# Designs tried in a protein design run: peptides against a protein of PDB entry 7AL2. Part 2

Target 1, 85 residues: chain A of PDB entry 7AL2
Amino acid sequence: YEIMLIRPKTIDDINYVVDQVLEESNPVILDLSFLEKESPANFKLAGEKIKQMRSNYGAEALLLSRCNDKNLIIIAPKGVSLVRK

## One batch from the design tools (peptide; made by RFdiffusion4, then SolubleMPNN)

Design b1_p8_3_s3 (from b1_p8_3, 5 letters changed)
Fold by OpenDDE base, seed 5:
Structure b1_p8_3_s3 (fold): chain B 85 residues (1-85), chain A 8 residues (1-8)
Amino acid sequence: as target 1 above (85 residues)
Amino acid sequence: SVEDFVPP
């Protein structure tokens, strides 16, 4: 598999993430800082998509970094293990 | 916040 990196700005970007995880079986590292600052509605949408992938498809997510300028999460498809040490 | 979307 490949690891994708993206800082989503649009709904198309959010749907790209969903496609990468569910259809391509690729982990995605997300920077949600743009959406949180510029579009509360799309930020919530991105979060709901992450929750849906976890609840319905066995995807898992891990918080990588949280500060004023970075909002990093990795989401991985079922079969790719994320472990915090 | 992002913590709402990620497990503990």
Scores: peptide ipSAE 0.462, ipTM 0.918, DockQ to the pose 0.232
Fold by OpenDDE base, seed 3:
Parts: C-alpha cells; structure tokens; sequence
Structure b1_p8_3_s3 (fold): chain B 85 residues (1-85), chain A 8 residues (1-8)
C-alpha cells in the first residue's frame, strides 16, 4: 500500500481521502488545519466522514499533533493496524 | 490504547 499525505481544502479533497481509505486501502495522514480555520462547515463534514469510516468500515484513526497551525490525523483502512507502544 | 487518542 501507499501512505497518502494531504491538507484538505475542498470537498473534493475530503472525498479523495474517503476514496483512498475505502477504495484503495491506503492510510492517509491529513492536516485539517485549513478546514478548521477557513470552513467550519467542511471541517464538520470531514469529521463526520472520519466517524463514518470508523463506525461503518472498520477504519482506525489517531491524532498525531494538535497545535495552532496543525491538526494532524492518521486514518488507517481495515487491515492496516495502528499500534501505540 | 489507540482509542484514547482518536479525535472527536
């Protein structure tokens, strides 16, 4: 598999993340800081998509970093496990 | 557990 890196700015970017996780089975490291600052509606949408992937498709998510200019999250598809030691 | 670090 490939690990995708993206800082989503549009709904198309959000849907790209969903496609990578669910259709391509690729983990995605995403920075939600742009949406959080520029579009509360799309930030909410991104969060809902992540919740849906976790609840309905067995995806796993982990917060990597949260600060003023970063909101980094990794989303792993079913079959790729995230492990914290 | 990883679940303790999942964003809301």
Amino acid sequence: as target 1 above (85 residues)
Amino acid sequence: SVEDFVPP
Scores: peptide ipSAE 0.041, ipTM 0.673, DockQ to the pose 0.374
Fold by OpenDDE base, seed 2:
Structure b1_p8_3_s3 (fold): chain B 85 residues (1-85), chain A 8 residues (1-8)
Amino acid sequence: as target 1 above (85 residues)
Amino acid sequence: SVEDFVPP
């Protein structure tokens, strides 16, 4: 698989993340900082999509970094294990 | 830690 990196800015980007996780089975490291600052509605939508992937498809989502300029999350499809040591 | 996971 590939690990995709994206800082989503649009609904199309959010859907890209969903497609990568569910259709391509690729983990995605995403920075939600743009949406959080520029589009609260799309930020909420992204969060809802992540919740849905976790609840319905067994995806895992782990917060990597949260600060003023970054909101980094890795979302991994079922079968890719996220391990913290 | 559970705090490292995106909340439901």
Scores: peptide ipSAE 0.041, ipTM 0.670, DockQ to the pose 0.501
Fold by OpenDDE base, seed 4:
Structure b1_p8_3_s3 (fold): chain B 85 residues (1-85), chain A 8 residues (1-8)
Amino acid sequence: as target 1 above (85 residues)
Amino acid sequence: SVEDFVPP
């Protein structure tokens, strides 16, 4: 698989993330800092999509960093295990 | 911690 890195800015970007996780089975490292600052509505939407992927498709999410203008989360599709030691 | 696995 490939690991995708994206700082989404639009709804299209959010949908791209969903496609990568669910259709391509690629982990995605997301920086949500743009949406958090510029679009509370789309930030909420992104969060809802992540929750849906976790709840309905067995995706997992891990917070990587929440500082210095970063809000980094890795989303792994079902079949890719996230392990914190 | 489980909190690290929670989406925003």
Scores: peptide ipSAE 0.042, ipTM 0.679, DockQ to the pose 0.476

Design b1_p8_3_s4 (from b1_p8_3, 5 letters changed)
Fold by OpenDDE base, seed 2:
Structure b1_p8_3_s4 (fold): chain B 85 residues (1-85), chain A 8 residues (1-8)
Amino acid sequence: as target 1 above (85 residues)
Amino acid sequence: SVEDFIPP
């Protein structure tokens, strides 16, 4: 698999993340800082999609970093283990 | 907040 890195800015980008996780079975590291600042509605949408992937498809998500300029999350498809040591 | 959709 590939690990995708994206800072989503649009709904198309959010759907790209969903496609990568569910259709391509690729983990995605995403920076939500743009959406949180520029589009609270799409930030909420992204969060809802993440919750749906976790609840319905066994995806796993972890917060990697939270600071002023980055809001980094990894979302991994079922079968890719995320382990915090 | 991210905590709303990412478990602690």
Scores: peptide ipSAE 0.402, ipTM 0.900, DockQ to the pose 0.211
Fold by OpenDDE base, seed 1:
Structure b1_p8_3_s4 (fold): chain B 85 residues (1-85), chain A 8 residues (1-8)
Amino acid sequence: as target 1 above (85 residues)
Amino acid sequence: SVEDFIPP
């Protein structure tokens, strides 16, 4: 598999993340800082998509870094384990 | 907040 890196800015980007996780079975490292700052609605949408992937498809998510200009998370499809050590 | 959809 490939690890995708994206800082989503649009609904198309959010749907790209969903496709990568569910259709391509690729983990995605997301920087949600743009959406959090610029679009509360799309930030909420991204969060709902992440929750849906976790609840319905066995995806896992982990917070990587949280600071002023970065909001990094990884979401991985079922079969790719995320482990905090 | 990201904590709303990322588990602890």
Scores: peptide ipSAE 0.404, ipTM 0.900, DockQ to the pose 0.227
Fold by OpenDDE base, seed 3:
Structure b1_p8_3_s4 (fold): chain B 85 residues (1-85), chain A 8 residues (1-8)
Amino acid sequence: as target 1 above (85 residues)
Amino acid sequence: SVEDFIPP
């Protein structure tokens, strides 16, 4: 698999993340800082999509870093294990 | 907040 990196800015970007995880089975490292600052609605949408992937498709997510200019999250598809040591 | 949808 490939690991995708993206800082979503649009709904199309959010749907791209969903496609990568569910259709391509690729983990995605995403920075939600743009959405959090510029679009509360799309930030909420991104969160809902992540929750849906976790609850319905066996995806797993971890927060990698949280600061003023970065909200780094990894979302992994079913079959890719995320392990925190 | 990101903590609302990402597990701690």
Scores: peptide ipSAE 0.400, ipTM 0.899, DockQ to the pose 0.210
Fold by OpenDDE base, seed 5:
Structure b1_p8_3_s4 (fold): chain B 85 residues (1-85), chain A 8 residues (1-8)
Amino acid sequence: as target 1 above (85 residues)
Amino acid sequence: SVEDFIPP
């Protein structure tokens, strides 16, 4: 698999993340700071998609960094283990 | 916030 990195800015970017996780089985490192600041609606949408992938498809997600400049998470498809030590 | 959709 490949690890994708993206700072989503549009709905198309959010859909890209969903496709990478569910169709391509690729982990995605996300920076949600743009959406959180510039589009609360799309930030909520991204969050709902992440919850759906976790609940319905066995995806895992971890918070990597949370500060004023970054809102980094990793989401991995079922079969790719995420471990925090 | 991110805590709403990322588990602890």
Scores: peptide ipSAE 0.403, ipTM 0.900, DockQ to the pose 0.212

Design b1_p8_5_s1 (from b1_p8_5, 3 letters changed)
Fold by OpenDDE base, seed 1:
Structure b1_p8_5_s1 (fold): chain B 85 residues (1-85), chain A 8 residues (1-8)
Amino acid sequence: as target 1 above (85 residues)
Amino acid sequence: SIQDFVPP
């Protein structure tokens, strides 16, 4: 698999993340800081998509870093485990 | 620390 990195800015970007996780089975490292600051509606949408991927497809989503101008999250598809050491 | 992301 590949690890995708993206700072989503649009609904198309959000859907790209969903496709990468569910269709391509690629983990995605996201920076949600743009959506959080610039689009409350799309930030909420991104959150709902993450919840759906968790609940319906067994994805995992971890907060990697939350500080200042950064909101880094990793979403992993089922089959790619995220392990805390 | 690393934790589960909780969307608002």
Scores: peptide ipSAE 0.526, ipTM 0.910, DockQ to the pose 0.920
Fold by OpenDDE base, seed 4:
Structure b1_p8_5_s1 (fold): chain B 85 residues (1-85), chain A 8 residues (1-8)
Amino acid sequence: as target 1 above (85 residues)
Amino acid sequence: SIQDFVPP
């Protein structure tokens, strides 16, 4: 698999993340800081999509960093385990 | 520590 990195800015970007996780089975490291600052509605939408991926498809989503103007999250598809040591 | 992401 590939690990995708993206800072979503649009709904298309959000859908890209969903596609990568669900269709391509690629983990995605994404920075939600743009949406959080610039579009509360799309930030909420992104959160809903993540929630749906967890609930319906067994994806995992971890908050990696919430500082330095970052809202960094990793989303892993069901087949890729995120392990904490 | 790293934690589960909880959307607002």
Scores: peptide ipSAE 0.525, ipTM 0.910, DockQ to the pose 0.918
Fold by OpenDDE base, seed 5:
Structure b1_p8_5_s1 (fold): chain B 85 residues (1-85), chain A 8 residues (1-8)
Amino acid sequence: as target 1 above (85 residues)
Amino acid sequence: SIQDFVPP
């Protein structure tokens, strides 16, 4: 698989993330800081998509780093394990 | 530390 990196700015970007996880089975590292600051509605939408991928498809999502300028999350499809050491 | 992401 490939690991995709993106800082979503639009609904199209959010749907791209969903496609990568569910259709391509690729993990995605995404920075939600743009949406959080510029579009509370689309930030909430991104969160709902992550909830759906977890509930319906067994995806996992971890918060990697959080600060004023970064909200970094990894989403992995079922079958790709995220392990902490 | 790394944590599970909790969506809003």
Scores: peptide ipSAE 0.523, ipTM 0.911, DockQ to the pose 0.944
Fold by OpenDDE base, seed 3:
Structure b1_p8_5_s1 (fold): chain B 85 residues (1-85), chain A 8 residues (1-8)
Amino acid sequence: as target 1 above (85 residues)
Amino acid sequence: SIQDFVPP
C-alpha cells in the first residue's frame, strides 16, 4: 500500500481521502487546519466522514499534532494497524 | 501524547 499526505481544501479533497481509505486501502496523513480556518462547514463534513469510516468500516483515526496552524491526523483502513510503543 | 482523534 501507499501512505497519502494531504492538506484538504475542498469537498473534492475530502472525498479523495475517503476513496483512498475505503477503496484503495491506503492510510492517509492529513492536515485539517485549512478547513478549520477557512470553512467550518467543510471541517464539520470532514469530521463526519471520519466518524463514518470508523463506525461503519473499522478505520482508525489518531491525532498526531495540534497547534495554532496545524491539525494533523492519521487515518488507517481496517487492514492496517497503528501501534504505539 | 498521541491520542484518538475526536471531531467537534
Scores: peptide ipSAE 0.521, ipTM 0.909, DockQ to the pose 0.871

Design b1_p8_5_s2 (from b1_p8_5, 3 letters changed)
Fold by OpenDDE base, seed 3:
Parts: C-alpha cells; structure tokens; sequence
Structure b1_p8_5_s2 (fold): chain B 85 residues (1-85), chain A 8 residues (1-8)
C-alpha cells in the first residue's frame, strides 16, 4: 500500500481521502488545519466522514499533533493496524 | 490504547 499525505481544502479533497481509505486501502495522514480555520462547515463534514469510516468500515484513526497551525490525523483502512507502544 | 487518542 501507499501512505497518502494531504491538507484538505475542498470537498473534493475530503472525498479523495474517503476514496483512498475505502477504495484503495491506503492510510492517509491529513492536516485539517485549513478546514478548521477557513470552513467550519467542511471541517464538520470531514469529521463526520472520519466517524463514518470508523463506525461503518472498520477504519482506525489517531491524532498525531494538535497545535495552532496543525491538526494532524492518521486514518488507517481495515487491515492496516495502528499500534501505540 | 489507540482509542484514547482518536479525535472527536
């Protein structure tokens, strides 16, 4: 598999993340800081998509970093496990 | 557990 890196700015970017996780089975490291600052509606949408992937498709998510200019999250598809030691 | 670090 490939690990995708993206800082989503549009709904198309959000849907790209969903496609990578669910259709391509690729983990995605995403920075939600742009949406959080520029579009509360799309930030909410991104969060809902992540919740849906976790609840309905067995995806796993982990917060990597949260600060003023970063909101980094990794989303792993079913079959790729995230492990914290 | 990883679940303790999942964003809301």
Amino acid sequence: as target 1 above (85 residues)
Amino acid sequence: SVEDFVPP
Scores: peptide ipSAE 0.041, ipTM 0.673, DockQ to the pose 0.375
Fold by OpenDDE base, seed 4:
Structure b1_p8_5_s2 (fold): chain B 85 residues (1-85), chain A 8 residues (1-8)
Amino acid sequence: as target 1 above (85 residues)
Amino acid sequence: SVEDFVPP
């Protein structure tokens, strides 16, 4: 698989993330800092999509960093295990 | 911690 890195800015970007996780089975490292600052509505939407992927498709999410203008989360599709030691 | 696995 490939690991995708994206700082989404639009709804299209959010949908791209969903496609990568669910259709391509690629982990995605997301920086949500743009949406958090510029679009509370789309930030909420992104969060809802992540929750849906976790709840309905067995995706997992891990917070990587929440500082210095970063809000980094890795989303792994079902079949890719996230392990914190 | 489980909190690290929670989406925003």
Scores: peptide ipSAE 0.042, ipTM 0.679, DockQ to the pose 0.490
Fold by OpenDDE base, seed 5:
Structure b1_p8_5_s2 (fold): chain B 85 residues (1-85), chain A 8 residues (1-8)
Amino acid sequence: as target 1 above (85 residues)
Amino acid sequence: SVEDFVPP
């Protein structure tokens, strides 16, 4: 598999993430800082998509970094293990 | 916040 990196700005970007995880079986590292600052509605949408992938498809997510300028999460498809040490 | 979307 490949690891994708993206800082989503649009709904198309959010749907790209969903496609990468569910259809391509690729982990995605997300920077949600743009959406949180510029579009509360799309930020919530991105979060709901992450929750849906976890609840319905066995995807898992891990918080990588949280500060004023970075909002990093990795989401991985079922079969790719994320472990915090 | 992002913590709402990620497990503990």
Scores: peptide ipSAE 0.462, ipTM 0.918, DockQ to the pose 0.234
Fold by OpenDDE base, seed 2:
Structure b1_p8_5_s2 (fold): chain B 85 residues (1-85), chain A 8 residues (1-8)
Amino acid sequence: as target 1 above (85 residues)
Amino acid sequence: SVEDFVPP
């Protein structure tokens, strides 16, 4: 698989993340900082999509970094294990 | 830690 990196800015980007996780089975490291600052509605939508992937498809989502300029999350499809040591 | 996971 590939690990995709994206800082989503649009609904199309959010859907890209969903497609990568569910259709391509690729983990995605995403920075939600743009949406959080520029589009609260799309930020909420992204969060809802992540919740849905976790609840319905067994995806895992782990917060990597949260600060003023970054909101980094890795979302991994079922079968890719996220391990913290 | 559970705090490292995106909340439901």
Scores: peptide ipSAE 0.041, ipTM 0.670, DockQ to the pose 0.474

Design b1_p8_5_s3 (from b1_p8_5, 4 letters changed)
Fold by OpenDDE base, seed 4:
Structure b1_p8_5_s3 (fold): chain B 85 residues (1-85), chain A 8 residues (1-8)
Amino acid sequence: as target 1 above (85 residues)
Amino acid sequence: EVKDFVPP
């Protein structure tokens, strides 16, 4: 698999994330800071999509960093384990 | 600490 990196700005970008996780089985490292600042509605939508991927598809989502104008999250599809050591 | 992401 590949690890995708994206800072979503649009609904299309959000759907791209969903496609990468669910269809391509690629983990995604995403920065939600743009949406959080510029589009609360799309930020909420992104969050809902993440919840759905967790609940319905067994994805995992971890907050990597929330500082310095970043809101970094990793989303891993089922089958790719996020392990803390 | 790394933690589960909790969307608002």
Scores: peptide ipSAE 0.382, ipTM 0.872, DockQ to the pose 0.911
Fold by OpenDDE base, seed 3:
Structure b1_p8_5_s3 (fold): chain B 85 residues (1-85), chain A 8 residues (1-8)
Amino acid sequence: as target 1 above (85 residues)
Amino acid sequence: EVKDFVPP
């Protein structure tokens, strides 16, 4: 598999993340800071898509870093395990 | 530290 890196800016970018996780089974590292600042509606939508991927498809989503200008998250499909040491 | 992401 591939690991995708993206800072989503549009609905198309959000749907691209969903496609990568569910159809391609690729983990995605994403920064939600653009949506959080520029589009509260699309930020909420991204959050709902993450909830759906967890609830319906067994995806995992971890917060990697949160600060003033960063909201860094990893989403892994069910077949990819995220392990902390 | 790394934790589960919780959407607002």
Scores: peptide ipSAE 0.385, ipTM 0.874, DockQ to the pose 0.872
Fold by OpenDDE base, seed 1:
Parts: structure tokens; C-alpha cells; sequence
Structure b1_p8_5_s3 (fold): chain B 85 residues (1-85), chain A 8 residues (1-8)
């Protein structure tokens, strides 16, 4: 698999993330800071998509780092295990 | 610490 890195800015970007996780089975490292700051509606949408991927497809989503200018999250498809050591 | 992301 590939690990995708993206800072989503649009609904198209959000849907790209969904496609990568569900159809390509690729983990995605997201920076949600743009959506959080610039579009509360799309930030909420991104969150809802993450919830759906968790609930319906067994995806995992972990917060990697939260600071002033970053909201880094990894989303992994069910087949890719995220392990803390 | 890494933790589960909780969407608002």
C-alpha cells in the first residue's frame, strides 16, 4: 500500500481521502488545520466521513499531533493496523 | 501521546 499525505481544502479533497481509504486501502495522513480554520462546515463533514469509515468499514483514526498550525490525523483502512510502541 | 481522533 501507499501512505497518502494531504491537507484537505475542499469537498473534493475530503472525498479523495474517502476513496483512498475505502477503495485503494491506503492509509492517509491528514492535516485538518485548513478546514478547521477556514470552513467549519467542511471540517464537520470531514469528521462525519471519518465516523462513517470507522463505523461501517472498521477504519482507525488517530490524532498524531495538535498544535497551533497543525491538526495531524492518520486514517488507516481495516487491513492496516496502527500500533503504538 | 497518540490518541483516538474524536471529531466534534
Amino acid sequence: as target 1 above (85 residues)
Amino acid sequence: EVKDFVPP
Scores: peptide ipSAE 0.377, ipTM 0.872, DockQ to the pose 0.922
Fold by OpenDDE base, seed 2:
Structure b1_p8_5_s3 (fold): chain B 85 residues (1-85), chain A 8 residues (1-8)
Amino acid sequence: as target 1 above (85 residues)
Amino acid sequence: EVKDFVPP
């Protein structure tokens, strides 16, 4: 698999993340800071998509870093385990 | 510390 890195800015980007996780089985490291600042509605939408991927497909979503201008999250498909040592 | 992401 590939690990995708993206700072989503549009609904198309959000859907791209969903496709990568569910269709391509690729983990995605995403920075939600743009959406959080520029589009609260799309930030909420992204969160809802993450909830759906967790609930319906067993995806895992972890917060990697939260600071002033970063909201870094990894979303992994069910077949990819995230392990902290 | 890594935590589960909790959307708003």
Scores: peptide ipSAE 0.379, ipTM 0.872, DockQ to the pose 0.882

Design b1_p8_5_s4 (from b1_p8_5, 3 letters changed)
Fold by OpenDDE base, seed 5:
Structure b1_p8_5_s4 (fold): chain B 85 residues (1-85), chain A 8 residues (1-8)
Amino acid sequence: as target 1 above (85 residues)
Amino acid sequence: SVQDFVPP
């Protein structure tokens, strides 16, 4: 698999993340800071999509870093385990 | 600290 990196800015970007996780089975490291600042509606949508991927497809989603200009999340599809040492 | 992401 590949690990995708993206800072989503549009609904198309959000759907790209969903496609990568569910169709391509690729983990995604994403920065939600743009959506959080510029579009509360799309930020909420992104969160709902992540919740759906967890609930319906067994994806995992972890917060990696939260600061003034970053909201860094990793989403892993079922079958790719996230382990903290 | 790394933790589960909580959507808004």
Scores: peptide ipSAE 0.299, ipTM 0.837, DockQ to the pose 0.908
Fold by OpenDDE base, seed 3:
Structure b1_p8_5_s4 (fold): chain B 85 residues (1-85), chain A 8 residues (1-8)
Amino acid sequence: as target 1 above (85 residues)
Amino acid sequence: SVQDFVPP
């Protein structure tokens, strides 16, 4: 598989993340800071999509880093394990 | 520490 990196700015970018996780089975590292600052509605939408992927498809989503200019998350599809030692 | 992401 491939690991995708993206800082979503549009609804198309959000749907791209969903497609990568659910259709391509690729983990995605994404920075939500643009949506959080520029579009509260699309930030909320991104959050709902993540909830759906976790609840309905067994995806895993972890917060990697949070600060003023960064909201970094990794989403892994079912079958790709995220392990901390 | 890495933790589960919880959307607001």
Scores: peptide ipSAE 0.303, ipTM 0.839, DockQ to the pose 0.838
Fold by OpenDDE base, seed 1:
Structure b1_p8_5_s4 (fold): chain B 85 residues (1-85), chain A 8 residues (1-8)
Amino acid sequence: as target 1 above (85 residues)
Amino acid sequence: SVQDFVPP
């Protein structure tokens, strides 16, 4: 698999993330800071998509870093294990 | 610290 890195800015970007996780089975490292600051509605939408991927498809989502202007999250599809050591 | 992401 590939690990995708993206700082989503639009609904198209959010849907791209969903496609990467569900269709391509690629983990995605997201920076949600743009949406959080610039679009509360799309930030909420991104959150709902993450909830759906967790609940319906067995994805995992972990907060990697929350500092300064970064909101880094990794979303892993089912089959890619995220392990804390 | 790594934790589960909690969406709004």
Scores: peptide ipSAE 0.300, ipTM 0.838, DockQ to the pose 0.924
Fold by OpenDDE base, seed 4:
Structure b1_p8_5_s4 (fold): chain B 85 residues (1-85), chain A 8 residues (1-8)
Amino acid sequence: as target 1 above (85 residues)
Amino acid sequence: SVQDFVPP
């Protein structure tokens, strides 16, 4: 698989993330800081999509960093295990 | 530490 890195800015970007996780089975490292600052509505939408992917498809989502103007999250599809040692 | 992401 590939690991995708994206700082989504639009709804299209959010849908891209969903496609990568669900269709391509690629983990995605997201920086949600743009949406959080610039579009509360799309930030909420992104969160809802993540919740749906977790609830309905077994995706996992971990907060990686919440500092330095970053809101970094990794989303892993069901086939990729996120392991904390 | 790294935690599960909880959307608002």
Scores: peptide ipSAE 0.305, ipTM 0.840, DockQ to the pose 0.878

Design b1_p8_6_s1 (from b1_p8_6 with E2V N3D)
Fold by OpenDDE base, seed 5:
Structure b1_p8_6_s1 (fold): chain B 85 residues (1-85), chain A 8 residues (1-8)
Amino acid sequence: as target 1 above (85 residues)
Amino acid sequence: MVDTFVPP
């Protein structure tokens, strides 16, 4: 698998994250800080998609960092284990 | 304990 890094800005970027996790089985490190500031509707949509991937497909999602200008999350597909030491 | 992301 590959690890994708993205700061989503559009609905197409949100759909790309979904496709990477569900279809490609790639982990995604994403920064939601653009959507949180510039598009509250698309930020909500991204959160709903993450919840759906967790609930329906067994994806895992962990907060990596939250700062004033960063909201870093890793999403792992089913079969990629996220381990905190 | 793993800090799970909770969407808004």
Scores: peptide ipSAE 0.055, ipTM 0.699, DockQ to the pose 0.602
Fold by OpenDDE base, seed 2:
Structure b1_p8_6_s1 (fold): chain B 85 residues (1-85), chain A 8 residues (1-8)
Amino acid sequence: as target 1 above (85 residues)
Amino acid sequence: MVDTFVPP
């Protein structure tokens, strides 16, 4: 698998994250800081998609960093284990 | 234990 890095700006970028996790089985490290600042509606949509992937497909989501300029989350597909040491 | 991030 590949690890995708994205700072989503559009609905198309949100759908790309969903496709990478569910269809390609690739983990995605995403920075939600753009959506949170520029589009609260699309930020909410991204959150809903993450919840759906977790609830319906067994994806895992972990907050990596939260600060004024970053909202970094990793989304892992089912079968890629996220481990905190 | 991995704390699952739930966006608001």
Scores: peptide ipSAE 0.052, ipTM 0.712, DockQ to the pose 0.604
Fold by OpenDDE base, seed 3:
Structure b1_p8_6_s1 (fold): chain B 85 residues (1-85), chain A 8 residues (1-8)
Amino acid sequence: as target 1 above (85 residues)
Amino acid sequence: MVDTFVPP
């Protein structure tokens, strides 16, 4: 698998994340800070998509870092385990 | 520190 890194700006970028997790089975590191500041509607949509992937497809999502200019999360597809030691 | 992400 590959690890994707993206800072989504558009709905197409959100759909690309969904495709990478569900179709390609690739983990994705996201920075949601652009959507949170510039598009509250698309930020909400991204959150709903993450919730759907967790609830319906067994994806895991963890907060890596939150500060004024970063909202970093990792989404792992079913079959890739996120382990804290 | 890694915590469970909960969307708003």
Scores: peptide ipSAE 0.057, ipTM 0.688, DockQ to the pose 0.476
Fold by OpenDDE base, seed 1:
Parts: structure tokens; C-alpha cells; sequence
Structure b1_p8_6_s1 (fold): chain B 85 residues (1-85), chain A 8 residues (1-8)
């Protein structure tokens, strides 16, 4: 698999993340800081998509970093285990 | 147990 890195800005970028996790089985490192600041509606949509991938497809999501300028999350598809040591 | 991120 590949690890995708993206800072989503549009609905198309959100859909790209969904496709990478569900269709390509690639982990995605997301920075949600753009959507959180610039589009509360698309930030909510991204959150709903992450919840759906977790609930329906067995994806995992882990907060990597939260600060004023970053909201870094990893989403792993089913079969890629996220482990905190 | 991994602390799963809960999106808003």
C-alpha cells in the first residue's frame, strides 16, 4: 500500500480521501486545518465521511497532532493496524 | 487500545 498525504480544500479532495481508503486500501494522513478554518460545512462533511468509514468499513482514525495551524489525523483502511506504543 | 479519533 501507499501512504497518502493531503490537506483537503474541496469536496473533491474529501471524496479522493474516501476513494484512497475504501477503493485503494491506502492509509491517508489528513490535515483538516484548512476545512476547519475556511469551510465549517465541508469540515463537518469530512467528519461524517470519517465516521461512516469507521462504522461501515472498519477503518480506524487516530489524531496525530492538534494545534492552532494543524489538525493531523491518520485514517487506516481495514487490514492496516494503527498501534500506539 | 488505540484512542480512536472522534471527528466532530
Amino acid sequence: as target 1 above (85 residues)
Amino acid sequence: MVDTFVPP
Scores: peptide ipSAE 0.051, ipTM 0.711, DockQ to the pose 0.664

